# Peptides against a protein of PDB entry 3C2G: the designs that were tried, part 153

Target 1, 209 residues: chain A of PDB entry 3C2G
Amino acid sequence: IRTFDLLGLLLHDSDAIDGFVRSDGVGAITTVVQYPNNDLIRAGCKLLLQVSDAKALAKTPLENILPFLLRLIEIHPDDEVIYSGTGFLSNVVAHKQHVKDIAIRSNAIFLLHTIISKYPRLDELTDAPKRNRVCEIICNCLRTLNNFLMMWIPTPNGETKTAGPNEKQQVCKFIEIDILKKLMSCLSCEGMDTPGLLELRSTILRSFI

## One batch from the design tools (peptide; made by RFdiffusion4, then SolubleMPNN)

Design b2_p28_3_s4 (from b2_p28_3, 16 letters changed)
Fold by OpenDDE base, seed 3:
Structure b2_p28_3_s4 (fold): chain B 209 residues (1-209), chain A 28 residues (1-28)
Amino acid sequence: as target 1 above (209 residues)
Amino acid sequence: SPLLEKARQEQDEAFDEVVKKYEELLKS
C-alpha cells in the first residue's frame, strides 16, 4: 500500500507515467491487486486510473488486463474501486478500436448497465461526497458507452461498423428511463462535465433513432 | 419508435427538473 501511495505521488509527470507503463507497470498493479486486501485494491486501482491516459498504453496488450479489471469491478462493491476501474476503462477505450473490441467481448456493456442500475438516484443521496462519487461513476460508465456507440455512427465517408445483435440488445437498455434519468441527474452535481454529459445524451438518443 | 419517443419525453422532463435543481445548487 505504501508503495502504491509513493508511486501515486511520483507519477504525475507524463514521462514518468509513460516509463512506468512501458515497464509493464499496469501488469504489475493488476498482479498485486489480486490479493484480497481492500486497501491494496483501492490503491492499485487508483494508480491504474492515474496512468490510464498514458500514450504507452497504445502499445500495451490489454487482453488479459481488461477482463480482469472488469471482473474486479463486477464483484467489488467499493465505490472507490468502481470509480477508478470505470475511469480506467473509459480512458483506455478512448480512440482505440482494438481496446473497445476487447472490452465489448468481455461483457463491458452489460457491466456498465449493471453498475448504473445498482446505484440509487442521486437525489436520494444526502451525503455530498458520496453523491459526487456516484455521479462520477455513472459518468465514467456513460462515457465508456459513448465511446462504444461512436463506433456505430456513420462517418462522413459513409463507413460504419455495425453492432452485432447481442451488442444491440445490450445497448438498448441504456434508453431505459431509469438510466436516462440517472444520466440527467448527473447534471445536478456541481463540478461535473455538463457539456460532456449533454453530448453523451445526444449520442445515446441518436444511436436509437 | 414509440418507445424512443416516450423515453425522450420522460428524459426531457427529468432534464428540466435536474436543471432546476442544478441552478438551485449553484446558489447554495
Scores: peptide ipSAE 0.020, ipTM 0.468, DockQ to the pose 0.023
Fold by OpenDDE base, seed 4:
Structure b2_p28_3_s4 (fold): chain B 209 residues (1-209), chain A 28 residues (1-28)
Amino acid sequence: as target 1 above (209 residues)
Amino acid sequence: SPLLEKARQEQDEAFDEVVKKYEELLKS
């Protein structure tokens, strides 16, 4: 636990982070957090988040790492783990088609739906720290979902992939009325990633209209 | 913000349209 904290302090620049990632640091963290210690898991996931936007991750196989992390998020009700994990997910899928594919195969879309469904409306949370953390989690989920959906939107100059039937079914869960209402309610929440949410709405429209 | 409210309204209308179309597809 303390080791992860110390590592986090040392990984303060992009070069250090890239070096850590190139040395299979992400794999090392995921190995360590397999030990069922909540504090260790929190610290490890936080460290993962810190290195999640590293350029070196583009050259790092995530086939074993990402499914493991998604499983951690799935089984832990801990907001800190979910925050770090969804943050990691959102960053690693960005601009990496192969990582998106890994995530999707690992039921990431369904997991995002589960997470969003789990939390109450932001305006119903009276505890500011809790509300802020939940807001961040939701934003991470929305950003990730948008990145997934964008793969299946035709571009004028590019070939687009077609979502498989399973993916389509999972995505359809986000256009259910209850989910849409919940997402709409997020627009008025202070601290919400409004641009990201609006972008997601636009993406959903383009996907289903 | 008036601008945000306008944007929200436009998005709400768009979502309503999506939901409507989706429901129609489910009934077919």
Scores: peptide ipSAE 0.024, ipTM 0.568, DockQ to the pose 0.042
Fold by OpenDDE base, seed 5:
Structure b2_p28_3_s4 (fold): chain B 209 residues (1-209), chain A 28 residues (1-28)
Amino acid sequence: as target 1 above (209 residues)
Amino acid sequence: SPLLEKARQEQDEAFDEVVKKYEELLKS
């Protein structure tokens, strides 16, 4: 835990972060957080989030790391772990097709559905810190989903990938009526990333209409 | 934001159609 805190203090600039990632820092963190300690897991995931936008991640194999993180998020009820984990996920899949593929194969779309389903409507949360954290988690999920769905919309060149049967099934689970209604209701909630939510809606329309 | 609200309104009808479509699919 102390080591993660120290590393967090040392990794402030992009070069330092990139150097850490090139030295297999992400792998090291994921190895350590396999130890069943909640505080350690929180600290490790927070550090992962901190380095999640590093350029060097494009050269880092994530085949073992990403599935592990997704499983960790799945089994942990801790909002801080979920926040850090979904934040990491949203950043690492951005602009990286290979990472998107790994995440999707690891049932990430359905996991995002599960996370959103787990939380009550934002307007039902009276505790402001809790509401804000949940809002951030939902936004992370929405950004991630948007990045996935963008793979299946036509490019300016007219080419597009098609979702496979498994992907279609996962998407169908995500867009259950209760989930969609919840997301639509979030547009009226204070603090919600409205631009991100609208972007997702636009992507859904382009993907399915 | 007024601009975001306008964008929301412009997408509402089309999005509702998507919701309706998949609602029916899930009921079948």
Scores: peptide ipSAE 0.027, ipTM 0.557, DockQ to the pose 0.043
Fold by OpenDDE base, seed 2:
Formats: C-alpha cells, sequence, structure tokens
Structure b2_p28_3_s4 (fold): chain B 209 residues (1-209), chain A 28 residues (1-28)
C-alpha cells in the first residue's frame, strides 16, 4: 500500500507515467490487487486511475488486464474502487478501438448499467462527499458508454462499425427507461459533468433516432 | 448561462422523445 502511495507521488508527470506503463506497471498493479485486501485494492485502483491516460497504454496488451478489472469492479462494493475503476475504464477506452472491443466483449456496457443501478438518485444523497463521489462515478460510466456508442455512429467519409446483437442487447439494457430518467436527473445536479452528459444524450439521439 | 440553459432544454426535449419511442417499443 505504501509502495503504491509512493509510486503515486513519483508519477506526477506524463513521462514518468509513460515510463511506468512501458515497464508493465499496469500488469504489476493488477497482480498485486488480486490479493484479497481492500486497502490494497483501493490503492492499486487509485494508481491505475492515475496512469490511465498514459499514451503508452495504446501499446499495452489489455486482453487479460481489462476483464480482470471489470470483474473486480463488479464484485467490489467500495465507492473508491468503483470510482477508480470506472475512471480507468473510461480513460483506457478513449480513442482505442481495440480496447473498446475488449471491454464490450467483457460485458462492460452491462456492468455500467449495473453500477449506475446500484446507486440511488443523486438528490437522495444528503452527504455531500458521497454525492460528489457518486456523481463522478456516474460521469465515468456515461463517458465510457458514450465512447462505446460513438463507434456505431457514421462519420463523414468513413465507414462505421455496426453493433453486434450482443452489444445491442447490452445497450438496450443500459437504456432502460428508469436508467434514462435517472441519467436525465443528473443534469440537474450541481457538480455533474454537464458537457459529458449532453454529449451522451446527443450520441443516444444519433444512435436511436 | 442562457446559452447553456437553452442547450439543456433542447437536449431534454430531444431525449424525452427517445424515451417515449423506447416506451412504445417496449409496449409492442
Amino acid sequence: as target 1 above (209 residues)
Amino acid sequence: SPLLEKARQEQDEAFDEVVKKYEELLKS
């Protein structure tokens, strides 16, 4: 745990982060967090979040790492782990088609639905720190979903992929009426990533209208 | 910002249409 804290302090610039990633730092963290220690898992996931925007991740195989992390988030009720994990997911799928594919095959869309479903409406949370953390988690989920959906939106002068039947099913689960209403309610919450939410709405419109 | 509020309103209206369409699909 202290090692992760120290590493976090040292990884304060992009070059250091890239160096860590190139040295299989992500693999190292995922190995460590396989041990059933909640504090260790928290620290490890936090560190993962810190390095999740690294350019070097584009060259890092995530076929084994990402499914593991998704499973970890799925089974761990800790808001800090979920925050870090969804943040990691959001960042690693950004602009990386192959990573998106891995995530989708690992039922990431449904997992995002599950995560959002676990939390109450933001207006029901009276504790400000808790509410803020939940907002961040939901934003991470929304950003990730947006990144997935954008793959299936036609672009000018380009070919677009079509969602497979499994992906469509997962998306349909995500866009349940109750979930959509919940997400719409987030727009009214202070501190929410409003631009991100609006972008998701636009993406949904382009995808389903 | 008035511009932001307008954008939000437009997005809300558009999103509501999607929800309605989805509800109709669920009923069919």
Scores: peptide ipSAE 0.022, ipTM 0.502, DockQ to the pose 0.043

Design b2_p28_4_s1 (from b2_p28_4, 20 letters changed)
Fold by OpenDDE base, seed 4:
Structure b2_p28_4_s1 (fold): chain B 209 residues (1-209), chain A 28 residues (1-28)
Amino acid sequence: as target 1 above (209 residues)
Amino acid sequence: SELEELKKKVLEEYKKYGPVDELAPVKR
C-alpha cells in the first residue's frame, strides 16, 4: 500500500512514468493487486491510472493485464477501484486499435453497460463527493464506449471495420431506450463531460442510423 | 426489422435533445 503511494509520488513526470512502464511496472502492479486486500487494490488501481496514458504502453503487451483489470472492476464494488480502472481503460484504449480489440474481446462493452446501469441518476445523488466520483466513472465509461464505437464508423477514405455479432449485441445494450434516457439525462448534470456525451450521441447515431 | 425499429427509437429519443451533431471528423 505505502509502496504504491510512494511510487505514485515518484512518477511525477512522463519520463519516469515511461521508465516504470518499460520496466513492466504495469505487470508488477497487476501481480500485486491479485492479493485480496482492498487497500492494496485501491492503491494499485490508482497507480495504474497514473501511468495509463504513458506512451510506453503502446509497446506493452496488455493481453494479460487488461482482462485481469476488467475482471477486477467487475467483481469489486468499490467506486475508487471502478474509477481508477475505468480511467485506466479509457486511457489505454485511446488511439490504440489493438488495445481496443483486447478490451472488446474481454467483454469491456458489456462491463461498461453494467457499470453505468449500476449507478443511479446523477441528479438523484445528494452526496456531492459521491456524485462527483460517479460522474467521473460515467465519463470514463462514455469515453471508452465512444472509442469503441468509433472503430466501426467509416473513415473518410471509406474504410471501416465491421463489428462482430457479439460486439453488436453488446453495443445494442447501449441503444436500449432506458439506457439512452439515462445517458441523455446526464447532459444537464454539473460536472458531466457534456462535449464527450454529445460526441457519444453523435457516434451512436452514426453507427446505427 | 427489429434493427430498423431500434434505429427509429434511437433517433426519436435523441431528437428530443436538439439537432443531431454534424459529422465530426473520425478520430480513431
Scores: peptide ipSAE 0.024, ipTM 0.527, DockQ to the pose 0.076
Fold by OpenDDE base, seed 5:
Structure b2_p28_4_s1 (fold): chain B 209 residues (1-209), chain A 28 residues (1-28)
Amino acid sequence: as target 1 above (209 residues)
Amino acid sequence: SELEELKKKVLEEYKKYGPVDELAPVKR
């Protein structure tokens, strides 16, 4: 715990973060958070979020790291772990086709659906800190989904990938009417900033219709 | 088809929230 806090204080600039990642810092964190200590898991996931936009991650093998993190988010009920983990996921898949492929093969689309399904509508949450954290989690999920769906949108060069049957099935579960109603309630929630919902809206309109 | 009906419903709901934005990877 204290070590992660100290590392977080030392990693202030992009060069320091990139140096940490090049030294297998992400692998080190994921090794430590395998121990059944909730405080350690929280601290480790928070540090992962802090380094999640590092350029060096493009050269880091994530085949063992990403499935582990997805499983951790799936089984851990802690909002702070889910927040940090979904934040890491959204950042690490951006601009990285290989990482998107690993996440999708690890059932990430359906996991995002499960996470959103777990939380109540934002308008039903009276506690402002809780509501804000839930909104951030949902936005992380939607940004991640957006980055996945973008793979299947035609590029200006005319090249496009097609979603496989499994991916189509996972996406269809995500856009069920009850889930869409929940997302609409989030978008309509007064005072809530939901950029992930707006991005997903644009992607859905281009991808499915 | 069930898919076409779903697409119609999705379109009707999402069109309420303005124009389609430019495509870019989203990072936090």
Scores: peptide ipSAE 0.020, ipTM 0.494, DockQ to the pose 0.095
Fold by OpenDDE base, seed 1:
Structure b2_p28_4_s1 (fold): chain B 209 residues (1-209), chain A 28 residues (1-28)
Amino acid sequence: as target 1 above (209 residues)
Amino acid sequence: SELEELKKKVLEEYKKYGPVDELAPVKR
């Protein structure tokens, strides 16, 4: 725990973060979070989130890391772990086709749906800190979904990847009314990435209409 | 068709939460 706190303090700039990632820091964290200690898991996932935008991640093999993280998020009920893990996922898949492919093969689409389905509607949450955290988690999931869906939208340049039948079926679950209502409820939350959510809304419509 | 009904439901739900103009395909 103290080590992750110290590392978090040292990783205050992009160069330090890139240096840590190049030194297999992500692999080191994933090794440490395998210990059955909730505080350690929280601290490790938080540190993963802190380094999730590192440029060096584009050169880091994530084939063993992403499946492990996805499994950790799946089995761990802690909102802080889910927040950090989904935040990490959403950042690492951004603009990285190979990482998107790893995530999709690792059942990420289904996991995102499971996470969103698990949480109540934001209007049912009376505690503001809890509501905000849940909103952030849902937004992380939706941002990740947007990154996946964008691969399958025809670009003016004619580059179109086709989703497989399994992926299409999993994506179709996100147009369920209950999921859409949760998505739209996030637009009313203060401090959320409203432009990003509006982009996702547009992407969903373009994907299904 | 079931797909047309689904599209209609999706469109109707999205219209409740924002202006239709933002739902137009962004001509990139």
Scores: peptide ipSAE 0.019, ipTM 0.433, DockQ to the pose 0.058
Fold by OpenDDE base, seed 3:
Structure b2_p28_4_s1 (fold): chain B 209 residues (1-209), chain A 28 residues (1-28)
Amino acid sequence: as target 1 above (209 residues)
Amino acid sequence: SELEELKKKVLEEYKKYGPVDELAPVKR
């Protein structure tokens, strides 16, 4: 735990982060978080989040790492782990088609739906720290979903990838009214990434309407 | 149809929070 905390403090600039990632730091963290220690898992996932936007990740094979993390998020009830893990997911799929494909094959779309469905509406949460954390988790999920949906939106050149039937079915779950209400409740949350949610709103509308 | 009703509900819900096309999606 102390090692992860110290490492997190040292990874304060892009060069340090890239150096860590190039040295298989992500693989090292994922190895450590396999131990059944909740504090260690929290610290490790937080560190993953801190390095999740590193340029060096574009050269890092995520075929083994990403499915593991997705499974960890699926089975772990800890909001801090879910926050960090979904944050990592949202960042690593950004601008990387091959990573999006790995995530989708690893049932990420369904997982995102499961996570969002698990949490109550934000307006039902009276504890502000809890509400804010749940809001952030939902935002991470929705941002990730947006990144997936963008693959299936036609480009100006008329080129588009077509979602498979399974992906289409999974995506259709996100137009359920309860999911949309949760999304909208996030827009009213103080400190929410409102621009990001509005972007997702636009993407959903273009995808389903 | 049920799908049309759902689309209508979705659209009406999103309209509460500003223009539908307020932000163009950015490839992330």
Scores: peptide ipSAE 0.026, ipTM 0.534, DockQ to the pose 0.085; fails the geometry check

Design b2_p28_4_s2 (from b2_p28_4, 19 letters changed)
Fold by OpenDDE base, seed 5:
Structure b2_p28_4_s2 (fold): chain B 209 residues (1-209), chain A 28 residues (1-28)
Amino acid sequence: as target 1 above (209 residues)
Amino acid sequence: SELEELKKKVLEEYKKNGPQDELAPVKR
């Protein structure tokens, strides 16, 4: 625990973060979070989130890391772990086709739906910190989905990849009324990036027509 | 680098203590 906190303090600028990632820092963290210690898992996932936007991640092999993280956020009960893990996922897949492909092959689309589905409606959560954290998790999931959907949207100059039949089926689950209600409820949460959520909503809806 | 050395220390510490943590009761 203390060691991850110390690492976090050293990672105060983009160059330090990039250096850490180039030195297989992500692999090191993922090794540590394999131990059945919830405090370590929480601290490690938080550190992963802190380095999740590093440029060096584009050169980092994630074939073993992503499936492990996906399994962790599938089964772990701690919202802080889920928050950090989904945050990492949303950032690491951004603008990286090869990372998106690994995540999709690892059943990430279905997992994102599962995570959103397991939480109650935000209006049923009376504890404001809990409600906000759940909202952030849902937003991380939806942002990740958006990054996947963007692959299948025609660009004026681009070869459009078509989603496979399995991916299409998994994506269709996000138009369930309960999922849509949860997305809409996130717009009412204080401190959320409302413009970002609206953009995300628009992209999701456009991806289904 | 200092970061690499710290990373190494972290890994060594938890590899050493890992078996003990496996035996620690899952605090539910």
Scores: peptide ipSAE 0.020, ipTM 0.416, DockQ to the pose 0.013
Fold by OpenDDE base, seed 2:
Structure b2_p28_4_s2 (fold): chain B 209 residues (1-209), chain A 28 residues (1-28)
Amino acid sequence: as target 1 above (209 residues)
Amino acid sequence: SELEELKKKVLEEYKKNGPQDELAPVKR
């Protein structure tokens, strides 16, 4: 735990973060968080989130890492782990087609739906810190979904990938009224990535029109 | 690298000081 905290302190700039990632830092964290220590898992996932936007991740083999993290998020009930993990997922799939493909093959779309579905409506949460964290988790999930959906939107100059039938079915779950209500509730939360959520809304609409 | 040494130290510390019952890796 202390070591992750120390690492977090050292990883304060982009170069240090990239250096860490190039040195298989993500693999090291994922190795450590395989131990059933909740504090360790929290700290490790938080550190993963901190490095999740590193440019060096584009060159990092995530085939063994990402499925493990997805499973960890799936089974771990801790909001902090889910927050960090979904944040990591959102960032790591951004602008990286190969990572998106790994995530999708690892049932990420369904997992995102499961996570969003697990949480109550934000209006039912009276504890502000909890409400905010849940909102952030939902936003992370939705941002990740947006990153997936964007792959299947026709671009003016390129061959668009078509979503497989399973992916389409999984995506269709996000237009469920309860999911849409949660999306809308997140838009009402202060400090959220409103532009990103609006982009998602647009992407969803474009995906179903 | 200093970072690899730090990784090694972290892993060693958790192997040594982790609760023995908690050292079973999460089954893949």
Scores: peptide ipSAE 0.021, ipTM 0.526, DockQ to the pose 0.013; fails the geometry check
Fold by OpenDDE base, seed 4:
Structure b2_p28_4_s2 (fold): chain B 209 residues (1-209), chain A 28 residues (1-28)
Amino acid sequence: as target 1 above (209 residues)
Amino acid sequence: SELEELKKKVLEEYKKNGPQDELAPVKR
């Protein structure tokens, strides 16, 4: 635990982060968090989040790492692990078609829906720290979903990937009234990525209309 | 590299200080 905290302090610039990623640092963390220690899993996932936007990740094989992380956040009920894991997922799939494909094949869309469905509406949470953390988790899930949906939007150049029938069915679950209410509740949270949520709303509408 | 050594140190520290009873990997 302390070692991950210290390592996180050393990863203070983009060059250090890229160096860590090039040395298979993500694989090392993923190996460590395979053990059922909650404090270790929290620390490891937090460190993953810190390196999740590294440029070196574009050259890192994620075929074994990403499915494992998705399984970890599926089975672990801890809000801090879910926050860090969904944050990592949202960043690592950004602008990387290959990584998006790995995540989708690993049932990421269904998992995102499951996570959002698990949490109550934000207006039902009276504790501000808890409410803010839940809002951040939902936003991470929604940002990840937006990154997936953007693959299936027609580009002016006519090259559009079509979503498979299973992916379409999974995406359709996000237009359920309870999910839409949770999306709208996130727009009322201070300090949230409101532009990103508005973009997602637009993307959802374009995907279903 | 220095970073590979640091990676090794992190893993070794975990093996020493991690709870021994929790060494079962998360079942995939």
Scores: peptide ipSAE 0.022, ipTM 0.460, DockQ to the pose 0.013
Fold by OpenDDE base, seed 3:
Structure b2_p28_4_s2 (fold): chain B 209 residues (1-209), chain A 28 residues (1-28)
Amino acid sequence: as target 1 above (209 residues)
Amino acid sequence: SELEELKKKVLEEYKKNGPQDELAPVKR
């Protein structure tokens, strides 16, 4: 635990983060979080989130790492782990088509829906820290979905990928009334990035029209 | 780098201490 805290303290600049990632730091963390220690898992996933936007991740093979992380956030009960894991997922798929493809093949779209569905409505959560964390998790999931949807938006100058029938079916679950209500509830949470959520909402809705 | 040395120490410590501590699942 102390060592992950120390690592987190050293990873304050982009060069240090990139250096860590180039040295297979992500692989090292994923090895460590395989131990059945919740404090270790939490610390490791938090560190993953901290390095999740590193440029060096574009050169990191994620074929083994990403499916493992997806399984972890599917089963782990700790919101901090889910928050960090979904945040990592959102960032790591951004601007990286090959990583998006790995995630989708690993059933990420369905998982995102599952995660959102597991949480109660935010208005039912009386504890503000818990409510905010749940909102952040939902936002991470929706942002990840948005990153997937962007692949299927026609660009003026290029052939766009078309979502497969299974992906389309899974994506359609996000326009279910219960999911939309949860998104709307996130917009009402204090301390949230409301402009960012509105942009995300707009993009998601446009992707279904 | 100091970071690489720290990473190595971490991995070594977990290799040494990892399998033997049967962290008994705290049955809560």
Scores: peptide ipSAE 0.016, ipTM 0.411, DockQ to the pose 0.012

